# Peptides against a protein of PDB entry 6NYY: the designs that were tried, part 12

Target 1, 212 residues: chain A of PDB entry 6NYY
Amino acid sequence: KHFEQAIERVIGGLEKKTQVLQPEEKKTVAYHEAGHAVAGWYLEHADPLLKVSIIPRGKGLGYAQYLPKEQYLYTKEQLLDRMCMTLGGRVSEEIFFGRITTGAQDDLRKVTQSAYAQIVQFGMNEKVGQISFDLPRQGDMVLEKPYSEATARLIDDEVRILINDAYKRTVALLTEKKADVEKVALLLLEKEVLDKNDMVELLGPRPFAEKS
Target 2, 212 residues: chain A of PDB entry 6NYY as posed
Amino acid sequence: KHFEQAIERVIGGLEKKTQVLQPEEKKTVAYHQAGHAVAGWYLEHADPLLKVSIIPRGKGLGYAQYLPKEQYLYTKEQLLDRMCMTLGGRVSEEIFFGRITTGAQDDLRKVTQSAYAQIVQFGMNEKVGQISFDLPRQGDMVLEKPYSEATARLIDDEVRILINDAYKRTVALLTEKKADVEKVALLLLEKEVLDKNDMVELLGPRPFAEKS

## One batch from the design tools (peptide; made by RFdiffusion4, then SolubleMPNN)

Design b1_p9_5_s1 (from b1_p9_5, 5 letters changed)
Fold by OpenDDE base, seed 5:
Structure b1_p9_5_s1 (fold): chain B 212 residues (1-212), chain A 9 residues (1-9)
Amino acid sequence: as target 1 above (212 residues)
Amino acid sequence: AVSRIAPPP
């Protein structure tokens, strides 16, 4: 209890009971969070969902909380599934509303950072190759790139390809699971908070064995 | 931001 509340405060911040969203915005948040939740449920290398909420906290309008695995090494496949889960909110908005919002800004930032790190820090792209460069930190004046302008263009192209592949994978998944996203979104609008047991009742057991 | 999820590594 105290530990969970401490984690919730760190992830979500303090509950802002005073933020009244318009019904249409609340609906957008519900479907956005349902997209994250369902993507995480059906992606093998995504962390198990613990809680999903559409109660505004701190700077967030909603959140999905996962139980992170204590791991130090990540595969390319694991990073892809994490990218897909992160794109789940944006993809859900597109599928259900035919429009997108600014709500995915932080998600897209995370996906962009992950994609660049995979290509230029982790050497996970075959075209760019086995390279590792420090990404400019926010505020560092990068005076000179350690690679040519041609390599810069290649990196940018491969980042876009990787993100687009993750996006397409997420679209395919959430289109297949569209009815499940709807169920989660509707129940979120009713209960505002769902746990793992609610998800099991709605979707059945997660198809991937919990790594004990 | 609408949601807060764990950052990718």
Scores: peptide ipSAE 0.165, ipTM 0.771, DockQ to the pose 0.154
Fold by OpenDDE base, seed 3:
Structure b1_p9_5_s1 (fold): chain B 212 residues (1-212), chain A 9 residues (1-9)
Amino acid sequence: as target 1 above (212 residues)
Amino acid sequence: AVSRIAPPP
């Protein structure tokens, strides 16, 4: 208990007891976080879920916490599943509400950065090929791109394809697991915080063995 | 890793 509370304070910051979300916004947060949680549960290469919360903390209205693997080398398949997990919130909003919110902004930033890195830093795209360029950092003068405008267009197109593929994969998964997303969301609205054990009780054991 | 839903700045 004390150790978990200490970790929560470090990760989430102070509970903002004063941020009373309207019931509809709280519902949106619950389904968003449930989307992340369920996507992470059923994707082989996603990090295991530790905790999910809809209690506003710091700058977040809710969060899903995962145990990262100590990993230095990532496969294309692993990066895809991580993208899908990151899209889980947005996809859940679309599936359950038929509308999307601004809540996924940070998720979409992460997905965008990952997609560009896969194509232009890791050489993971067949059409673009075995290339590796530094991505311009925010605020650095965009030095002349070491490639043509045609290559720039190709990169942009392949980034969109990769993100769309991840999105479609996530839609397929969360549509299949729609009832599980709803169960998690409803339980979040009741308990506000779920851990791995709550998820096991609700959904059964995670289908993938945690590499201890 | 932590996923967070946040209000826009």
Scores: peptide ipSAE 0.286, ipTM 0.869, DockQ to the pose 0.751
Fold by OpenDDE base, seed 2:
Structure b1_p9_5_s1 (fold): chain B 212 residues (1-212), chain A 9 residues (1-9)
Amino acid sequence: as target 1 above (212 residues)
Amino acid sequence: AVSRIAPPP
């Protein structure tokens, strides 16, 4: 208990017992987090889910926690599945509510950063090619880009394509698994916190063996 | 890795 609470405090921040979400917002959070959880469950290269919570902590209204693999090298397929998992919340909102919220801002930031990194740092896009440029960090003088404006436009287009492909893949997955997202969301609304065992009880064993 | 739903800053 104390150790788990300490980890939760480090990851999520202090439990804000004082932030009472309205029932409709709490429902949105539950379905958002269920989208993340289910996407992570059924994507082969996603990190395994450890915990999902709709208890507000720090600046977050809810969170899904994953056990990252101790790896330093990532494939395109791994990065795509991570993007899909990260989009799972936004996609769940679209599927279940027919509307989207500002709640996915941090997720979209991560997806955007990943997409740009894949294209301009890792050379993972065939149209842009095997290039690697440092992205301007926050606070760096925007030095002249080491590529033409035409290349800049191509990068922006390919980033959009990559994100849209990840989004469509996530829509397809969570549409197929819509009943599972609903089950997770409803159980979250009841228990507020789910662990890996709750997910196994609800959905069955994760279909992908944890590579030891 | 942690996914979070958060209010806008």
Scores: peptide ipSAE 0.295, ipTM 0.871, DockQ to the pose 0.763
Fold by OpenDDE base, seed 4:
Structure b1_p9_5_s1 (fold): chain B 212 residues (1-212), chain A 9 residues (1-9)
Amino acid sequence: as target 1 above (212 residues)
Amino acid sequence: AVSRIAPPP
C-alpha cells in the first residue's frame, strides 16, 4: 500500500482533491480509462495493467498505470500494441459517446511520436525503407531535412496510415470487448480506483502470461 | 508507463 502510493505520487502526481469534475466529465474519464485498461488487458504486447484510476492527479483527470517490461528492444508488433493501448481512451470515447474530447491529447502526442520514430528512426516501414534520421527536437535549429519533400510527404502519409491502422485495430478490439469496457467503466465510477485483481474479477485472468 | 487523460493546457 505505501509503496504503491509512493509510486502513484511519482507517476500520477499529487491528488487534486479540489478538482471537482462534472458527472458527465467523470463519466467520460471513466470510459476513457476503461478503454486503456481493456486494450492493455487484451493486447498481447501491451504492458500489464497495474492500476486504473479516475481520481484526478497532477495534470491528469484519470490514469491507467502499467507495469513496464524490462526490455530495451521493441518489435514492430510490440510498438503497434502499445500504440493501440495508448489509443484505447480515444477509441472508448468514440464507441460509447459518439464524440471525442481533448482528453486524448497526450495519448495522441505519444502515438504520433511513436509512429514517426518507427518510420524515420527505426526503419520499420517498408515504403520508407531502412532509414534512420534524427527527429527534430524542440528548440533545434530547423536543419534541412536530410530527405526530399517527396520523402517527407511519404513519411507523413505512412505515419497517418500506421496511426489509422492502430486506431482501427483498437476500434475492432474495444468493439469486440465493448461489454468489458462498460464493466470496467461502471466499476470505476463506483470505486474510482481499480487494480489488477479487480480486473481479474471482472474480466477473468489476462489471456497473456506475464513475463516474470 | 502511464496513460493519462488530461485537461487542455
Scores: peptide ipSAE 0.312, ipTM 0.878, DockQ to the pose 0.795; fails the geometry check

Design b1_p9_5_s2 (from b1_p9_5, 5 letters changed)
Fold by OpenDDE base, seed 3:
Structure b1_p9_5_s2 (fold): chain B 212 residues (1-212), chain A 9 residues (1-9)
Amino acid sequence: as target 1 above (212 residues)
Amino acid sequence: ATSTIAPPP
C-alpha cells in the first residue's frame, strides 16, 4: 500500500482534489483509460497492467500504469503492440463517442517518436533500409540532414504508414473487445481506481503468461 | 510505463 502510493505520487504527482471535472469529461476520461487498459490486456507484447485510475493528478486527468519487463532488446512486433496500447485511449474515444479530444496529445507524441525511431534509428523499415541517424534532441541546432529531400519524404510517408497500421490494429482489437471496454469504463466511474485483480474479475485472466 | 489523458496546456 505505501509502496503503491509512493509510485503513484512519482508517476502522477499529487492528487488534484480541487479539480472538478464535468460529468461528461469524467466519462471521457473513464472510456479513454479503459481503452488503454483493455488494449494492454489483449496485446501479447504489451506490458502487464498494474493499475488504472480516473482520479486527476498533477500530470493528467487519469492514467493506466504498467509493469515494464526488464529488457534491453525490443523486436518490431513488441514496439508495434506498445504503440497500439498507447493509441488505446484515442481509439476508445472514437469508438464510443464518435469524436476525439485533446486528451491523447502525450500519447500521440510518444507514438510519433517511436515510429520515427523505428525507421531512422533502428533500421526497421524495408523501404528506408538499414540506416541509423541521430534524431535532433530538443534544443539542438537543426543539423543538416545527412540524406536527400527524397529520403526525407520517404521517411515521413513510412512513419505515417506505421502509425496508421498501429491505429487500424487498435481499432480492430477494441471493436472486437468493445463490451470489455464498456465494462471497465463503467466500473471506473463507480470505483475511480482499478487494479489487476479487478480486471481479472471483470475480464478473466490475461491470456498471456506473465514472465515472473 | 504509463499512459495518461492530459488536459490541454
Scores: peptide ipSAE 0.231, ipTM 0.845, DockQ to the pose 0.777
Fold by OpenDDE base, seed 5:
Structure b1_p9_5_s2 (fold): chain B 212 residues (1-212), chain A 9 residues (1-9)
Amino acid sequence: as target 1 above (212 residues)
Amino acid sequence: ATSTIAPPP
């Protein structure tokens, strides 16, 4: 309890009890966070869900919290599933509302950064090849790229392909699990906070063995 | 712990 609360404070900040979202915005947040939670539940390489909340904290309107594995090495498949989980909120909004909001901006930033890192730092793209360049840091002088404009275009194209593939995978998953997303979203609107046990009651046991 | 956060605009 105290440790979890401390982690929640570090990740989300202090609970903002005073931010009353409009009902439609609260509904959007519930479905957004349900999308993250359900995507993480059904993706093999996603971290186990600990908690999902639609109580605003710090700058967040809601959050899904996962137990990270003590892992130093990531596979391409693990990074893809993490991207899909991160896209789960945006995809849920699209599926349920037929519209998208600005709520996914941080998720999209993370996905974009991950995609570029996979292609230009980790050498995980066959077309770009076994290359590793440092991404320009925010605020670093745009150092001359160590590759041609043709390679830059190829990188941009392959990043877009990777993100689109992750998006399509997430759409397929959450479309298949649409009823589960709705169950989670509706229960979030009632309880505001769900834990792993609530998710098991709603969805059944997670289909992947928790690697202890 | 890792979290995904829906930020305000």
Scores: peptide ipSAE 0.274, ipTM 0.884, DockQ to the pose 0.612
Fold by OpenDDE base, seed 1:
Structure b1_p9_5_s2 (fold): chain B 212 residues (1-212), chain A 9 residues (1-9)
Amino acid sequence: as target 1 above (212 residues)
Amino acid sequence: ATSTIAPPP
């Protein structure tokens, strides 16, 4: 309890019990978080879901918490599945509401950062090649890029391709699992918080063996 | 963790 609460405070911040979302916004959050949860459930290389909540905390209106593996090395496949999981909320909003919200801003930031890192730090793109450059940090003076404008354009194009591929993969997955997203979202609207056991009851056992 | 984020005020 105390440890979980401490983790929740670190990840989500303080619970905002006084923040009453409008029913439609709460519904949006529920489907958004359900998208994350279901994507993470059915992606082999995603971290296993620990908890999903639509109780506002800190700056978050809801969150999906995963149990990170103590992992220092990430494969391209793992990074892709993490991107798909991170896009799950946005994709769920699109599938269920035919509209998107600002709620995915942090998710899109993470996806963008991951895509750039894969291409320019990890050398994971064949067109850009086996390169590794430091990305400018937020607030760093834009030092001269260690590559040409032609390379910059190539990087931008390949980032878009990578994100688009992850997005399409997520759309395909959550469309296939649409009924599961609905089940999770509806149960979130009822219980506000779901754990791994609730997810197992709804979806069955995660189809991937959790490497302990 | 993934989160639905409120827009900055």
Scores: peptide ipSAE 0.346, ipTM 0.892, DockQ to the pose 0.608
Fold by OpenDDE base, seed 4:
Structure b1_p9_5_s2 (fold): chain B 212 residues (1-212), chain A 9 residues (1-9)
Amino acid sequence: as target 1 above (212 residues)
Amino acid sequence: ATSTIAPPP
């Protein structure tokens, strides 16, 4: 309990007891977080879910917490599943509400960063090839790109393709698991916080062995 | 962690 709360404070910030969401926004957050939770549950290479909450903390209106793997090397497949998990909130909003909100901004930032890193730093795209360039950091003078404008366009195109593929994969998954997303969302609206045991009760055991 | 983020004020 105390250790989990400490992790929660580090990840989510301080609980904002004073932030009252409107019921419709609270519902949106519940389905958003349920999307993350269910995507993480059914993606093999996603980190296992520890906790999901719709209690606002810091700047977050809700959050899903995962057991971090002590992993330094990531495969392309692992990075894809992490992207899908990160898109789970946005996809859930689309599936259930037919609308999208600003709530996914940080998720999209992370997905965008991951996609660019995969293509230009990790050499994980066949069209761009086995290249590795430093991504411009915020505040670095944009030194001349070490590649042509044609390569820049190719990178941009392949980033969009990768993100769209992850998005489509997530749509397919959460559409298949739509009833599970709804179960999680409804229970979140009731309990505000779910743990791994709640998820096991709702969804059954996670179909992938947790590497201890 | 993933989170639903409030827009900046």
Scores: peptide ipSAE 0.342, ipTM 0.891, DockQ to the pose 0.609

Design b1_p9_5_s3 (from b1_p9_5, 5 letters changed)
Fold by OpenDDE base, seed 2:
Structure b1_p9_5_s3 (fold): chain B 212 residues (1-212), chain A 9 residues (1-9)
Amino acid sequence: as target 1 above (212 residues)
Amino acid sequence: ATSRIAPPP
């Protein structure tokens, strides 16, 4: 208990017991987090889910926590599945509510950063090619880009394509698993916190063996 | 890794 609370405090921040979400917002959070959880459950290269919570902590209204693999090298397939998992909340909102919220802002930031990194740092896009440039960090003088404006436009287009492909993949997955997203969301609304065991009880064992 | 739903800053 104390150790888990300490980890939760480090990851989520202090539990804001004082932030009472309206029932409709709490429902949105539950389905958003269920989207993340289910996407992570059924994507082969996603990190395994440890915990999902709709209890507000720090600046978050809810969160899904994953056990990262101790790896330093990532494949395109791994990065794609991570993008899909990160889009799971936004996609769940679209599927279940026919509307999207501002709640996915941090997720979209992460997806955007990942997509740009794949294209301009890791050389993972065939059209842009095997290039690697440092992305301007926050506070760096926007030095002249080491590539043409035509290349800049190509990068922007390929980033959009990559994100849209990840989005479509996530829509397909969560549409197929729509009933599972619903089950997780409803159980979150009841229990507020789910762990890996709750997910196994609800959905069955994760179909992908944890590579030891 | 954590996914979070957050209010806009």
Scores: peptide ipSAE 0.294, ipTM 0.873, DockQ to the pose 0.765
Fold by OpenDDE base, seed 3:
Structure b1_p9_5_s3 (fold): chain B 212 residues (1-212), chain A 9 residues (1-9)
Amino acid sequence: as target 1 above (212 residues)
Amino acid sequence: ATSRIAPPP
């Protein structure tokens, strides 16, 4: 209990008791976070869920917390599943509400950065090939790209394809697991915070053995 | 890693 509360304070910051979300917004947050949680639960290469919360903390209205693996080398498949987990909130909003919100902005940034890195830093795209370039950092003068405009267009197209593939995979998964997303969302609206044990009670054991 | 819903700035 005390250790968990300390971690929560470090990760989430102080509970903003004063941010009373409207019931509809709180519902959106619950389903968004449930989407992340369920995607992470059923994706083999996603990090294990530790906690999910719809209590506003710091700059967040809700969060899902995962235990990262101490990993230095990532496969393309692992990066894809991480992208899918990151898209889980947006996809849940689409599936349950038929509309999307601004809530996924940070998620989409992470997905975009990952997709570009896979293609232009890690050489993981067959069409672009075995290339590695530094991505311009925010605020650095965009030095001349070491490739042609045709290559730039190809990169942009392949990034979109990769993100769309991750999105479609997430839609397929959360559509299959729609009832599980709803169960998690409803329980979040009741308890505001769920841990791994709550998820096991609700969904059963995670299908993938946690590498201890 | 944490996923977070943040209001737009």
Scores: peptide ipSAE 0.283, ipTM 0.869, DockQ to the pose 0.745
Fold by OpenDDE base, seed 5:
Structure b1_p9_5_s3 (fold): chain B 212 residues (1-212), chain A 9 residues (1-9)
Amino acid sequence: as target 1 above (212 residues)
Amino acid sequence: ATSRIAPPP
């Protein structure tokens, strides 16, 4: 209880009971969070969902909370599934509303950072190769790139390809699971908060064994 | 931002 509340305060901040969203915005948040939740449910290497909420907290309008695995090493496949889960909100908005919002800004930032890190820090792209460069930190004047302009263009192209592949994978998944996203979104609009048990009741048991 | 997800590593 106290530990969970502490994590919720760190992730979500304090509940702002005073933020009244318009019904259409609340609906957008519900489908956005349902997209994250369902993507995380059906992606093998995504962290197990603990809680999903559309109650505004701090700077967030909603959140999905996962139980992170204590791991220090990540595979390319794990990073891809994490990217797909992170894109789940944007993809859900596109599928259900035929329009996208600014709500995915932080998600897209995270996906962009992950994609660049995979290519230029972790050496996970075959075309760019087994390289590792420090990414410029926010505020560091990068005076000189340790690679050519041709390599810079290649990196940018491969980042775009990786993000687009993750996006397409997420579109395919959430299109297949469209009815499940709808169920979660509708129940979120009713209950505002769902836990793992609510998700099991809606979707059945998660198809991946919990790594004990 | 509408969602807060665990950051990618």
Scores: peptide ipSAE 0.157, ipTM 0.771, DockQ to the pose 0.154
Fold by OpenDDE base, seed 4:
Structure b1_p9_5_s3 (fold): chain B 212 residues (1-212), chain A 9 residues (1-9)
Amino acid sequence: as target 1 above (212 residues)
Amino acid sequence: ATSRIAPPP
C-alpha cells in the first residue's frame, strides 16, 4: 500500500482534490481508462495493469498504471501492442460515445512518437527500409533532413498506416471485449480506483503469463 | 508506464 502510493505519487502526481469533473466528463474518463485497462489486459505484449483510476492526479483526469517490464529490447509486435494499449482510451470513447475528446492528446503524442521511431530510428518498416535517422528534438536547429522529400512523404504515409493499423486492431479488440470495457468503466464509476485483483474478479485471470 | 487522460493545456 505505501509503496504503491509512493509510486502513484511519482507517476500520477498529487491528487487534485479540487478538480470536480462534471458527471459526463467523469463518465468519459471512466470509459477512457477502462479502454486502456482492457486493452492492456488482452494484449499479449502489453505491460500488466497494476491500477486504474479516475481520480484526477497531477495533470491527468484519470490514469492506467502498468508494471513496466524490465526489458531494453522491444520487438515490432511488442511496440504495436503498446501502441494499441495507448490507443485504448481513444478507441473506448469512440465505441461507447460515438465521439472523441481532447483527453487522448498525450496518448496520441506517445503513439505518434513511437510510430516515427519505429519507422525512422528502428528500421521496422519494410517500405522505408533499414534506416536510422535521428528525430528532430525540440529546439534542435532544423537540420536538413538526411533524406529526400519523397522519403519524407513515404515516412509520413507509413506512420499513418502504422497508427491506423494499431487503431483498427484496438477497435477490433475493444469491440470484441466491449462488455468487459463496460464492466470496468461501471466499476470505476463506483469505486474510482481498481487494482489488478478487481480486474481479475471482473474479467478473470489475465490470459498471458506475467513474466516474473 | 502510465496512460493518462489529460485536460487540454
Scores: peptide ipSAE 0.306, ipTM 0.877, DockQ to the pose 0.803; fails the geometry check

Design b1_p9_5_s4 (from b1_p9_5, 3 letters changed)
Fold by OpenDDE base, seed 2:
Structure b1_p9_5_s4 (fold): chain B 212 residues (1-212), chain A 9 residues (1-9)
Amino acid sequence: as target 1 above (212 residues)
Amino acid sequence: MSQTIAPPP
């Protein structure tokens, strides 16, 4: 408990007990976080869910916390499943509400950064090829890109394709697991916080063994 | 951690 609260405080910030969301926004957050949680549950290479919450902390209205694997090397398949998990909130909003909100802005930032890194830094795209360039960091003078404008357009196109493929994969998954997303969202609206045990009780054991 | 973020004011 105290250790978990300390981690939550460091990662999520201070609990904003004074920030009362309207019921409809709270519902949106619950389904958004349920999308993340369920995507993480049923994606083989996603990190195991540790906690999901719809209690506002810092700038977050809700969050899904995962136990990262102690790994330094990531496969293309692992990065794809992480992208899908990160898109889970946005996809859940689309599936359940037929609309999307600004709530996914941090998720989309992470997905965008991951997609560009895969293509430009990790050489994981066959069309762009085995290249590795540093992405401009925030505050770096935009030095001339070490590639042509034609290559820049190709990179942008392949980034869009990669993100769209991850999005479609997530739509397929959460559509298949729609009832599970609903169960998690409803339980979040009741309990505000779920742990791994709550998820096991609700959905059964995670179908992928945690590599110890 | 994934977060549902409120837009900046």
Scores: peptide ipSAE 0.306, ipTM 0.877, DockQ to the pose 0.602
Fold by OpenDDE base, seed 5:
Structure b1_p9_5_s4 (fold): chain B 212 residues (1-212), chain A 9 residues (1-9)
Amino acid sequence: as target 1 above (212 residues)
Amino acid sequence: MSQTIAPPP
């Protein structure tokens, strides 16, 4: 309890007790976080959901918290499922509201960074090949790219393909599980915070064995 | 712990 609260404070910041969000914005956050939660529930290589909340903390309007596996090595499949889980909020907004918001900005940043890293750092793209280049950090002088303009275009194209594939996979999943996303979103609007047990009661047991 | 956050605009 005290340790978890300390971690929550460090990661999420202090809970803001003031309902600052308009009801429609709170609804958008609920469906956004439900999208993350349900995507994480039904993706094999996603981390197990611990908690989902629509109580604003620090800079976040809501959050889904997962128990990461203690691993140092990631497969392409694991990175894809993580991308899909990260896109779950945006996809949920599209499916339920027919519109998208700025709420996915940080998610899209993470997905973009992951996609570029997979292609240019981890050598996980067949067309680009077994290459590894350091991505320019924010604030580093853009040193000359160690590859041609043609390779730069290829990288950009393959990044877009990878992100679009992850997006389509997430759309397919959350469309199939649309009723589950709605159940989670509606219960979030009622309880503001759900745990793993609430998710099991709503959705049944997670279909993937927890690696003990 | 990993988290996803809906940021403000």
Scores: peptide ipSAE 0.229, ipTM 0.864, DockQ to the pose 0.602
Fold by OpenDDE base, seed 1:
Structure b1_p9_5_s4 (fold): chain B 212 residues (1-212), chain A 9 residues (1-9)
Amino acid sequence: as target 1 above (212 residues)
Amino acid sequence: MSQTIAPPP
């Protein structure tokens, strides 16, 4: 309890108990976070869900917290499932509301960064090939790109393909698991916070053995 | 951690 709260405070900031969301916004947040939670539950290489909350913290209106595995090496498959989990909120909004919100901005940033890193740092794209370039960090001077404009266009195209493939995979998953997303969202609206045990009670055991 | 983020003011 105290350790989890300390981690939550460091990552999410202080709970904004005074932040009042409109009921429709609170509903949107619940389904968004349920999308993350359910995607993480049914993706083999996603990190196990630790906690999901629709209590606002810092700049967040809600969050899904995962227990990261202690690993130094990531496969292409692992990175794809992490992208799908990160897209789960946006996909849930699309499936349930037929509209998307600005709530996925941080998720899309993370997905974009991951996709570029896979293609230009990790050499994980067959068309771009076995290349590795440093990505400009926020605040770095725009140095000349170490590749041609043709390669830049290819990178941008392959990034879009990778993100779209992850998005489609997430749509397929959360459409199949639509009833589970709704169950999680409704329970979030009731309890505001769910843990792993709540998810097990609601969805059954996670279908992937936790590699201890 | 994934977060639903409010737009900047």
Scores: peptide ipSAE 0.306, ipTM 0.879, DockQ to the pose 0.606
Fold by OpenDDE base, seed 3:
Structure b1_p9_5_s4 (fold): chain B 212 residues (1-212), chain A 9 residues (1-9)
Amino acid sequence: as target 1 above (212 residues)
Amino acid sequence: MSQTIAPPP
């Protein structure tokens, strides 16, 4: 309890008890966070869910917290499942509301960065090949790219393909698990905060063994 | 951690 609260304060900041969302916005946040939670639950290589909340904290209206694995090497499959989990909020909004919001901006940034890194830093794309270039940091002068404009276009195309594949995979998963997303969202609207035990009670045990 | 973020003002 005290340790969890300390982690919550460090990661999320102070609870903004004064930020009252309109009921429809609170519903959107609940389904968004439920999408992340359920995607992470059913993706083998996703990090295990610790907590999901729709209580506004810091800059967030809601959050899903995971326990990252201590690993230094990531496979292409692991990176894909992490992308899918990160897209879970956006996909949930699309499935349940037929509309998308600005709430996924940080998620899309992370997905975009991951996709570019996979293709141009990790050499994980067959068409682009075994290349590794540093991505320009925000604010660095975009030095001349060490590759042709044709290669730049190929990279952009393959990034889009990778993100779209992750998106489609997430749509398929959350469509299959639509009832589970709704259960989590509805319980979030009631309790505002769910832990791993609440998720086990709702969905059953996570189908993947947590590597202790 | 995933977060639903409000747009900057």
Scores: peptide ipSAE 0.295, ipTM 0.872, DockQ to the pose 0.601

